# Designs tried in a protein design run: peptides against a protein of PDB entry 6MBK. Part 45

Target 1, 240 residues: chain A of PDB entry 6MBK
Amino acid sequence: GFEMVNFKEEGFGLRATRDIKAEELFLWVPRKLLMTVESAKNSVLGPLYSQDRILQAMGNIALAFHLLCERASPNSFWQPYIQTLPSEYDTPLYFEEDEVRYLQSTQAIHDVFSQYKNTARQYAYFYKVIQTHPHANKLPLKDSFTYEDYRWAVSSVMTRQNQIPTEDGSRVTLALIPLWDMCNHTNGLITTGYNLEDDRCECVALQDFRAGEQIYIFYGTRSNAEFVIHSGFFFDNNSH

## One batch from the design tools (peptide)

Design b1_p21_1_s4 (made by RFdiffusion4, then SolubleMPNN; from b1_p21_1, 8 letters changed)
Fold by OpenDDE base, seed 1:
Structure b1_p21_1_s4 (fold): chain B 240 residues (1-240), chain A 21 residues (1-21)
Amino acid sequence: as target 1 above (240 residues)
Amino acid sequence: SLIPVLHPLPYDMELLDKLFE
């Protein structure tokens, strides 16, 4: 009931191909299509993951490296998804000097500087790891791992990472959710949950959409978005 | 459009610092 479209102003988004009613389950994404910490562990990154304490401790970084490895792999299953991702982001790591100067008068500047520092330190660490670790030799990014690459991956994960249950529902893990995360944002209620029985993310329509209209959803906070387990959906009216 | 995320990624400085000693 929808298609991917490149909208002039919003970039990539979803357009309804038929009338969709409010609360209709119009989109679902099975776990097998998600980029998760688990899929990272099961990828070419797996051997390095098993020996690097930071990758093991920080799922978001594991996702970032997973994304980079898959981007560098021409036969990656996720190539179609990766190609839809922005090449640049409106995140602090992409701020120009003037934007940073503008923020100097705000409390946000400390967070910005922290982000710069942390990301730079992480890059330096992993650059060394990639150059020296035996299990890094087989990574497709071995000969191409720049700060720009890492900045992009970090920003991609930062803006798109979601918290979902593990397969057995005993814990939570991090995931990028293809197709779903292409929906552009509107104010409203969170209408996305995770169905453990069917092992998929589910999204119901926030409102009525006519055929030909862009489908918008409300993500709430994009970083570590929470999914409702078993109960289907919760409506959080946290207006931005 | 993506909502700008101003908060930094979680970063375990202690873990990283320990790895650099």
Scores: peptide ipSAE 0.033, ipTM 0.639, DockQ to the pose 0.136
Fold by OpenDDE base, seed 5:
Structure b1_p21_1_s4 (fold): chain B 240 residues (1-240), chain A 21 residues (1-21)
Amino acid sequence: as target 1 above (240 residues)
Amino acid sequence: SLIPVLHPLPYDMELLDKLFE
């Protein structure tokens, strides 16, 4: 009922190939297709994860490294998904001088600088880990871990990470949701949830979409500053 | 019932600072 399309100005999104009615379940993604902290633990990253306190404590960083490892693996199941990800982002880590100057007059500037500082520190830490830790030797990124790689992975996770339940529903974990995260944002209500019975992420249509129309979802209530910091864009019609 | 899925989530960096101390 939909296809991936490169829209002008908006980049990649989903377009309806048929009429979709409001509240229609048009998209679902089983857990096995998600990139999660658990899939990271079960990947080539697993041995390092089991011995690094930061990877264990920070699921978002675990996802970032999972993404990097899978990107560096030609036979990765997630290659088709990874190929749909932007090569660069409009997040603060990619800001040019003029963009930073614009934010200097805003409350967001502190968070921007914090991201720069923290990301650099994280990179330095993990660069050392990857170079010295025995369990890093088999990582496909062992000899090719650059700041640009890390910046990309962090930005990918920052813009696309989701909270989902664990398989038993007892806890929450972090996930990237392939295909679904291609939907661009609009105002509305949350129409995506996790179905534990079927063990899948489910998205129902926010509104009626006609064949040929772009399918939008509501990401959640965000300030404009949060959109800039976490999503890398301004939304003029943002109700918050 | 479905558990709501929200994105983007804030990228938490606070814990990292504590872990580096």
Scores: peptide ipSAE 0.150, ipTM 0.796, DockQ to the pose 0.802
Fold by OpenDDE base, seed 3:
Structure b1_p21_1_s4 (fold): chain B 240 residues (1-240), chain A 21 residues (1-21)
Amino acid sequence: as target 1 above (240 residues)
Amino acid sequence: SLIPVLHPLPYDMELLDKLFE
């Protein structure tokens, strides 16, 4: 009941192709379509993941490398999704000197500098790993891994990563949610959750939408957003 | 889509520090 549209002022978003009622399940994304830490482990990155302590300890970095590997793979299932991602972001890693100077008057400057430092250190570490580790030889990024690549991947994950349950519901994992993350945001209540029985992310309409209207959702805190497990884990802010 | 302002990725600072000590 929706289509991808390039809106003049808002860029890409979803438009209703029929009338959608409030609280109607209009969008769902099965686990198999998500980019997750688990899909990273099951990809060409898997052998390296199994041998690198940082990839194992930091799921966000695992997602970043998963994104880079899939981007570098012409036949990747996620190519259509990856092509919809911005080429640049409004994250601290893309700040100009004047923006950084402005932040010097705020407490945020320490976080910005920390992010710069940590990202640079991570890049330096993984550059060496990619050049020297035996399991890195088959990675599609082996001969092309720049700081700009890493900055982009980190920023993509930073702005789009979500927390979802594992298949058995015993733990949480990180995921990028294709199609769903194309929706533009509005103020309201979180109307997205995870259905463990059907093993899918589900989004219900925040309000009535008529055919031809843009569909908006409320992400809450977009990065590291926690999605409600319908089987008993309701967050107060995720009221339908 | 919503872009968080100044929302950092979680970093394992201890692990990173150990790598560069």
Scores: peptide ipSAE 0.037, ipTM 0.681, DockQ to the pose 0.151
Fold by OpenDDE base, seed 4:
Structure b1_p21_1_s4 (fold): chain B 240 residues (1-240), chain A 21 residues (1-21)
Amino acid sequence: as target 1 above (240 residues)
Amino acid sequence: SLIPVLHPLPYDMELLDKLFE
């Protein structure tokens, strides 16, 4: 019912190949296709994850490293997804000097500086870990781990990470959701949830889309899309 | 000019500071 298209102004997005009605389940992504903290643990990163306190404590960093490891792996299952990701982002880590100067008059400048500092420190830490830790020797990124790589991975995770339930529904975990995150953003209601019974992320159409139209979804505030696990698509008007 | 939505990674400073101590 949809296809990936490179739109001139918005970049990659999804286009309807048929008429899609509002509230129609048009897109679902099984857990096995997601990049999760669990898939990171089960990957080549697993041995290092099991011994590194930061990776264990910070699921977003685990996802960033998972993304880098898979990008560096030619036979990775996620190569088709990774190739669709932007090479650069409109995140603070990519701000030019003039953009930073503009923000100096705002309260946001403190968060920008914090992000720069934290990211640089994380990179320095993990650079050392990758060079010295025995379990890092098998990582495909061992000889090619640059700040630019890390900046990209962090920014990818910042812009695309989502909270989903674990398989047993007892906890939440972090995930990148391939295909779904190709939908460009519009204003509206959250129409994405996780179906534990079928173990998949589900997206229903925000509105009617005609064949040939771009499909938009509401990500909410690009905060981690909290999948409301229990109650279905709570169209809570987050009148925030 | 759109103020960029900043999504800082949680616990970045706290965890790193503990590692350098």
Scores: peptide ipSAE 0.043, ipTM 0.680, DockQ to the pose 0.110

Design b1_p21_2 (made by RFdiffusion4)
Fold by OpenDDE base, seed 5:
Structure b1_p21_2 (fold): chain B 240 residues (1-240), chain A 21 residues (1-21)
Amino acid sequence: as target 1 above (240 residues)
Amino acid sequence: SLPSHLVPVLRDFSPMPDITP
């Protein structure tokens, strides 16, 4: 019902190959195809993960390292997905000098500096871990772990990470969702949910799409993300 | 709207926090 297309103005996106009706389930992604904290733990990163308290405590960093390890692995299942990711991002970590100068007169500059400082500290910590920890010797990035690599990985995660339930539904975990992630954003309602019974992400169409039209989704807002973080997955009203 | 049996999947826009050495 859809195909990956490189649109001239928007880059990669999904295009409908048939007419899709509003609220139709047109896309689903099983858990086994997701990049999750659990898949990171079960990967070549697993031994290090099991011995590093920061990786265990910070699922977003675990995903970043998972992404780097899989990118460095030619036979990774996620290579096709990784190749669709941007090489650069419009995140604070990529701001040029002129952009930073423009923001110096605003409150946003403090957030930019904070993010840069935090990322640099994380990199310094994990650079040392990768160089010295015995279990890091198995990582494909052992001999090539640059700040640029880390900046890219954390930016990829920060812009693409989603909250999903664990397999047993008892907790929240983080996931990158291949294929679905290629849908470009539009204003609207959240139309992606997780089906615990079938153990998959399910996306229903936000509106009618005709064959040949680009399929858009609504990623959510910061307020939505904060709500999930604070309330978990126990939604009283999901009338979206 | 999402079917009631689905748990909403939301993008997490939270920044990565600082780590203490």
Scores: peptide ipSAE 0.558, ipTM 0.910, DockQ to the pose 0.573; fails the geometry check
Fold by OpenDDE base, seed 2:
Structure b1_p21_2 (fold): chain B 240 residues (1-240), chain A 21 residues (1-21)
Amino acid sequence: as target 1 above (240 residues)
Amino acid sequence: SLPSHLVPVLRDFSPMPDITP
C-alpha cells in the first residue's frame, strides 16, 4: 500500500501506492524490527550496558550507542534502516556560527548551549569508557568513536525516539521505529499505537490518501522553538 | 483517532540530559 520515495524537498518519505482511507491500518512494525533499549541490551553492547550506570539510566544514550554499533556492523539487520537516516541534521549540534548568532536573540539559545555542553560532556565520558572498559573491546566502534559519530547518533535518537510499552505493558521504554519514521509530519492527531497482543506498532491513516500521494503522520504538538531544538525543523501551524 | 486497544505511541522530544562529571 506504500513505497519509499526520495522527495526533492522533504527527503525520504512514504507514498501511497493505492487509495488509503482515513483510520485504515496501513502500516505495522513488529517489536522484533524496532531498535529499542531492550535490543541494545541484547546486542554486542549488552555486556557494557550491564556494567555502566549511565547507559542503564539513560535509554536515549543506550539507543545512540546501539545505532553506532549497528552502523559499524556490515551485517547488521538494521543497515537498510540506518542508511535511510540523514548523515547530518538541522539540530543545534550542527548549527554554524551564523545560525548560533541568530539564535542569541531568542529563548532557544539557552537550550542550544545546554545541548553543546551536555553532548560534549557525554562524549568525553563515553570516549574514556570505550577506550578503557574491558567490555568495550569487542565493540565495532572501539577504534572509531569520534565526536561526529556521537553527535550524529544522539541527533538521530533525539529526533526519532518514541515511547512504547515494554513487552509486558508494565513500563514505558524507548524505540526507533524503522520504515514508520520515514513518514513526514503534518498537523493532526496521534494515529500510531502499540498493539500489545500482536506485539507491534500500528499506524492508522490520519486522513484519506490517494494513490500517488505522500503519507503524513502527526508527531505531536510542540512550539517551533522546541522542534528546532529537539527535532531540527519548524512547523508553522503548531498550536504551542 | 486510535482504537481503544492500542497504547498511544508518542514521539519523545526530551533532550539528552546532563551527566554528572
Scores: peptide ipSAE 0.573, ipTM 0.913, DockQ to the pose 0.864
Fold by OpenDDE base, seed 1:
Structure b1_p21_2 (fold): chain B 240 residues (1-240), chain A 21 residues (1-21)
Amino acid sequence: as target 1 above (240 residues)
Amino acid sequence: SLPSHLVPVLRDFSPMPDITP
């Protein structure tokens, strides 16, 4: 077993309630609990999705809007998950002027500016869509769609989106994985896979964890610069 | 390592692209 705990310095994470052995299946999440492009299509966003080419072409933006719609819906199935998400992120979209100035000495500044530009353009486009499109009238965010809302949603997606197979296994789609993504990151190997037969994400333990220890997972291989830019994580000894 | 019957779940670290073609 495990429990959600607020750890000092690391924020919310998962703590083992019993000893867990390396490679033990300790966590699984059925597809029905995931926030996916498919669940977005099946939500209140569905009618707009069916009419907007950008939402159709960009699954990550579809997830961002799905997240915003569900956040604005008091009776959303995903409210318990959404309430666990950070209100702010350590990603470039949240950098203050001094942080941006610091990065001007690095090659990362180009990616930061790209994110700002892209996010601003996306927001401007979808602000217009939400105000003018007939299928946007029923969206709970219609009267409350600020840049801050959009910044939060895209940051949530960029830091948490995962590639999973479609139900039939024929394609790759994007998903937010509740509960699982509460695990903080450490260096290691990929220990999460999708079981198509049981239609669920399965996570096996990266290492032995004792009762009371925080459970960590490995999100993937990237440079420290890429971690900062895309996830807000930094590891001094990232040897990968 | 993951069991062979599992499809690896990978975090997608790709930034959101510009909507301009």
Scores: peptide ipSAE 0.571, ipTM 0.914, DockQ to the pose 0.781; fails the geometry check
Fold by OpenDDE base, seed 4:
Structure b1_p21_2 (fold): chain B 240 residues (1-240), chain A 21 residues (1-21)
Amino acid sequence: as target 1 above (240 residues)
Amino acid sequence: SLPSHLVPVLRDFSPMPDITP
């Protein structure tokens, strides 16, 4: 009922190939297709993950490294997904001087500076880890781990990471959801849920979509400032 | 609305914290 399309100005998105009714289940993604903390642990990153407390404590960083490792792996299952990701983001880590100056008049500037500081510290830490830790030797990024790589990965994760239940439903974990996250954002209601019985993410349509229309989803409630900080999105009518 | 049998999938907009206190 949908197709991937590279929209002008919006990048990749999903377009309806038929009429989709509001609340219709039109998209589902099984757990096995997700990039998760668990899949990171089960990847080439696993040995390092098992010995690094920060990777263990910070699932988002684990996802970032998982993303980098898979990107560097030509035979990765997730290559088709990774190739759809933006090469750059409109997030604070990519802000030009003029954009930062614009934010200086807002409360968001403190969060921007915090992101710069935190990301720099994380990079410095993991650069050392990758250079010195024995379990990092087999990582495909061993010889090429730049700040730009890390910036891209963390930006990808920050803009796309989702909370999903673990397989047993006992805890919450983090996941990137391929195909689904190609939907561009709009205001509305949460229409994506996890089906534990079928072990898949399920997305129901936020509204009626006609054949040929772009499918939009709502990712959650946050202020415009938070959208800028985490996703680079602005909504003129953000009622959330 | 989301069916009751689904656990809401929430985008996590939490910033990555500093790795050191």
Scores: peptide ipSAE 0.577, ipTM 0.914, DockQ to the pose 0.778

Design b1_p21_2_s1 (made by RFdiffusion4, then SolubleMPNN; from b1_p21_2 with S4P L10I R11H M16I D18S)
Fold by OpenDDE base, seed 1:
Structure b1_p21_2_s1 (fold): chain B 240 residues (1-240), chain A 21 residues (1-21)
Amino acid sequence: as target 1 above (240 residues)
Amino acid sequence: SLPPHLVPVIHDFSPIPSITP
């Protein structure tokens, strides 16, 4: 019912191949296709994860490293997904000096600088871990872990991570949701949920979409400034 | 609206926090 299309202004998105009705289940993604903290633990990263307290405490960083490890693995199951990810993001970590200067007039500058400092500290820490930790020796990124790599991975996670239930529904975990996260954002209501019985993410249509129309979803209520900072999205009509 | 049998998937736009306490 949909196809991936490169839209000129919005980049990759999903286009309806048939008429889709509001509230119709048009997209679902089984857990096995998700990149999760659990899949990170079960990957080549698992041994390091089991011994690094920061990876254990910070699921988003675990996802970032999972993403990097899988990107560096030619035979990764997630290569098709990873290849659809942007190579660069409109997040603060990619702001040029002039963009940062422009933001100095706003309260957002504090968040930008915080992200820079935090990311730099994280990189420095994990660079040392990757260089010195015995369980890092088998990581495909062992000899190639640059700040640019880390910046990309954390930006990918910050813009795409989702809270979903664990398999047993007892806890919340973090996940990247392939294919689904190709939907561009619009104002509306949350229309994606997790079906624990079928163990899959399910997305219902926010509105009617005709064949040939781009399918939009709502990722959450944020100000335009917050969307720029956190997701790289910008909408003129975001009146909230 | 989201069907009641679904647990809402929440996109987490939060910045990655500091690794220092």
Scores: peptide ipSAE 0.538, ipTM 0.904, DockQ to the pose 0.761
Fold by OpenDDE base, seed 5:
Parts: structure tokens; C-alpha cells; sequence
Structure b1_p21_2_s1 (fold): chain B 240 residues (1-240), chain A 21 residues (1-21)
């Protein structure tokens, strides 16, 4: 199998506890364990979701609020997962002044400013919704909804959201995939797919891993600039 | 390669867009 380990240079990741062969199905996550737009609709957020057009239109924001509601719920099924999430991210919303100054010489600065403006607007909108909407009264975040909370939640979503099929396979929805998303990134091919018959995410090994080795996966092709902007990852030899 | 019976899971790195038109 595998185990969660804190690697000195890379933070949390997965380590093989046995030899894993390339293309071996080593990890699967059933739909019921995923945080999805559907699970958000079925949660305490559901009543508000049903009445807010932005939550309905923007599944990523729905996931962000789902994370916040579940984090604020001591008995949440996803507490073990949420506790594994970073408390802070290397995404633009967390950039210090010096990092922003460094990016001023690049085209990335426009994307950073866009993210700041968009996030601030979203927060302001939802702050008002949470304060005034009747269905928000039951949310565990009603009395504690800060910009820092929202920044964390949207950063978690932006760095970890995945497109997966709906249960019937007719549409695409968004999901956070616990345990799987602890794998650190490497160059390679997509090795994670959704099995509609078994209703689960399935990850096959990108390469052979020996017992004791860190398990890496490929999340997709991005430039280092795109990784910094969108995921906080940095990979020296990110070849397309 | 990914088995053909699997729908590729796409990690979406896209930023959350503006809520304003």
C-alpha cells in the first residue's frame, strides 16, 4: 500500500509501503468519499445553494463553501481530509509584497491582480449573503466568515479541484479527491481516471515505485508560471 | 497508459472567475 509522510523538502506526500509496478491500480477513491458539488448540495449548504444563483453557476465556489462548512463542523466526515490540507498556499492570494514586486516584471502580474479583485468581490458578495440570507443562519460559518477563511477555501479548490463525471456519466462535475491529492507532482502522463461502473476514482502507478519511495503522479501540463499562479507548484524541468 | 474504460480525471488549475459579468 502507501502511507502519508511528511517529506522534508516537499511537505506531505504518499510513500509506497510495498513495491508498486507501473500501471498497477494502487489507489482508488469511491465517489462517496469525494467532496463534490453534489455533496455540497446535499450538505448544510444545500438550502442556500438552492437559492443562490452564483453557487449554482460556479461549482468551484460551491466547493469552497463546502470546505468551509465541513471544516467548521467537528463531526464532518471529511475532517481527517481537511486536516491534511495546507493551512496556507503558495498561490497568488498568499503572495507577499516582495513576491508581487517580482512578478511586476512579468505578464503574470495581471493574473495576480485579477485573482485578488475576483476573490475580494466574491468574498464581499458572499459575506452579505451569509449575513442576510435566511438559509445562511444554519451554516456553521455564519458568525465566522473572514476573508482569510475564504482565501484558504478558494485556494484549496483552485489547487485541488478535479473534473470528474457525474454519477450517470452525462455531465462533468468538480471534485476534491481525498488521499489521492496528497501525491506530489512529477512529469509524466495522466494516470488517474474515473471508473463509472464501480463509481470511483482510480489511480494507476506512473512508474515502478519501490517500498519506501515517494509516489508521484502527473496532474497535468503547466508552465512553471502557471503552476505558481494556479497551484503553487514549482518544477524546475517542467517540460511540455 | 490509462485504461480505456476510465474517464480521465482532469486536475483543473483554472482560477475562480469573476462573479461579475
Amino acid sequence: as target 1 above (240 residues)
Amino acid sequence: SLPPHLVPVIHDFSPIPSITP
Scores: peptide ipSAE 0.530, ipTM 0.903, DockQ to the pose 0.764
Fold by OpenDDE base, seed 3:
Structure b1_p21_2_s1 (fold): chain B 240 residues (1-240), chain A 21 residues (1-21)
Amino acid sequence: as target 1 above (240 residues)
Amino acid sequence: SLPPHLVPVIHDFSPIPSITP
């Protein structure tokens, strides 16, 4: 009931191919198609994950390395999804000096500097791990792990990661949701849930959409700091 | 609203925390 389209002003999004009613289940994504912390554990990254305490403690970093390993794997199941991701982001990690100077007048500057510092420390740590750890030898990124690679991967995760239940519903894990994350954002209510019985993400329509209309979803409320981090801009009047 | 049998999927906008305290 939908197709990927490049919209003139908004870039890539989803367009309805038929009339969709409000609250209609129009999109679902089975767990097997998601990039999750669990799929990272079950990948070529699994042996390293089992030995590194930071990867075990920080599921978002595990997802970032999962993205890098799958991107470097020509036969990866997720190649079609990874090819849809931006090559660069308008997020703080990509800001030029003039953009950072502009942010010095904003409340977000401390979060930006913290992100720079944290990302640099993470990269330095994992660069050493990849160079020296025995289980890193099987990683497709072993001979090519740059700051630009890491910056891209963490930016992809920070902008696209979702909290979903584990298979048994006992805990929360992190996931990237292919196809679903192509929807552009609008104000509204959360309309995506996880069906544990069928083991899939389910998205219901926020409103009626006619054939040919762009399908929007609500990704949740964002703070001004989150808008800067996610979208690279500051809103003076973020009226919630 | 979501059907009661669905667990809400939450898009997480939080930055990646420091690896050191």
Scores: peptide ipSAE 0.535, ipTM 0.905, DockQ to the pose 0.699
Fold by OpenDDE base, seed 4:
Structure b1_p21_2_s1 (fold): chain B 240 residues (1-240), chain A 21 residues (1-21)
Amino acid sequence: as target 1 above (240 residues)
Amino acid sequence: SLPPHLVPVIHDFSPIPSITP
């Protein structure tokens, strides 16, 4: 009922191939297709994850490293997904000097600087880990772990990570949801949920979409400033 | 509205916090 399309202004998005009605289940993604903290643990990253306290404590960083490992793996199941990810982001970690200067007049500058410092500290820590930890030798990124790599991975995670239940529904975990996260953002209501019985993410249509129309979803209520800081999205009709 | 049997998927835009206390 949909196809991936590169829209000129919005980049990649999903386009309806048929009429989709509001509240129609048009997209579902089984857990096995998700990039999760659990899939990270079960990957080549698993041995290092099991030994590094930060990876264990910070699922978002675990996802970032999972992305990097899978990106560096030509035979990764997620290669088709990873190849659709932006190479750069409109997030603070990619801001040019002029953008930072503009933000200096806003309260957002503190968050930007915090992201820079935090990311740099994380990178420095994990650079050492990757260079020295025995389990890092098996990682496909062992000889290619730059700040740019890390910046990309954490930006990918910060813009695309989702809270979903664990398989047993007892806890919350983090996941990247392939194909679904190609939907561009619009104002509305949350229309994606996790079906524990079928073990899949389910997305229902926010509104009616005609064949040929771009399918938009709502990722959450944020100010434009918050979206810029956290996701790189800018939506004029975003409610403050 | 989201069907009641679904657990809302929350898109988490939170920045990655500091690794240092």
Scores: peptide ipSAE 0.540, ipTM 0.906, DockQ to the pose 0.769

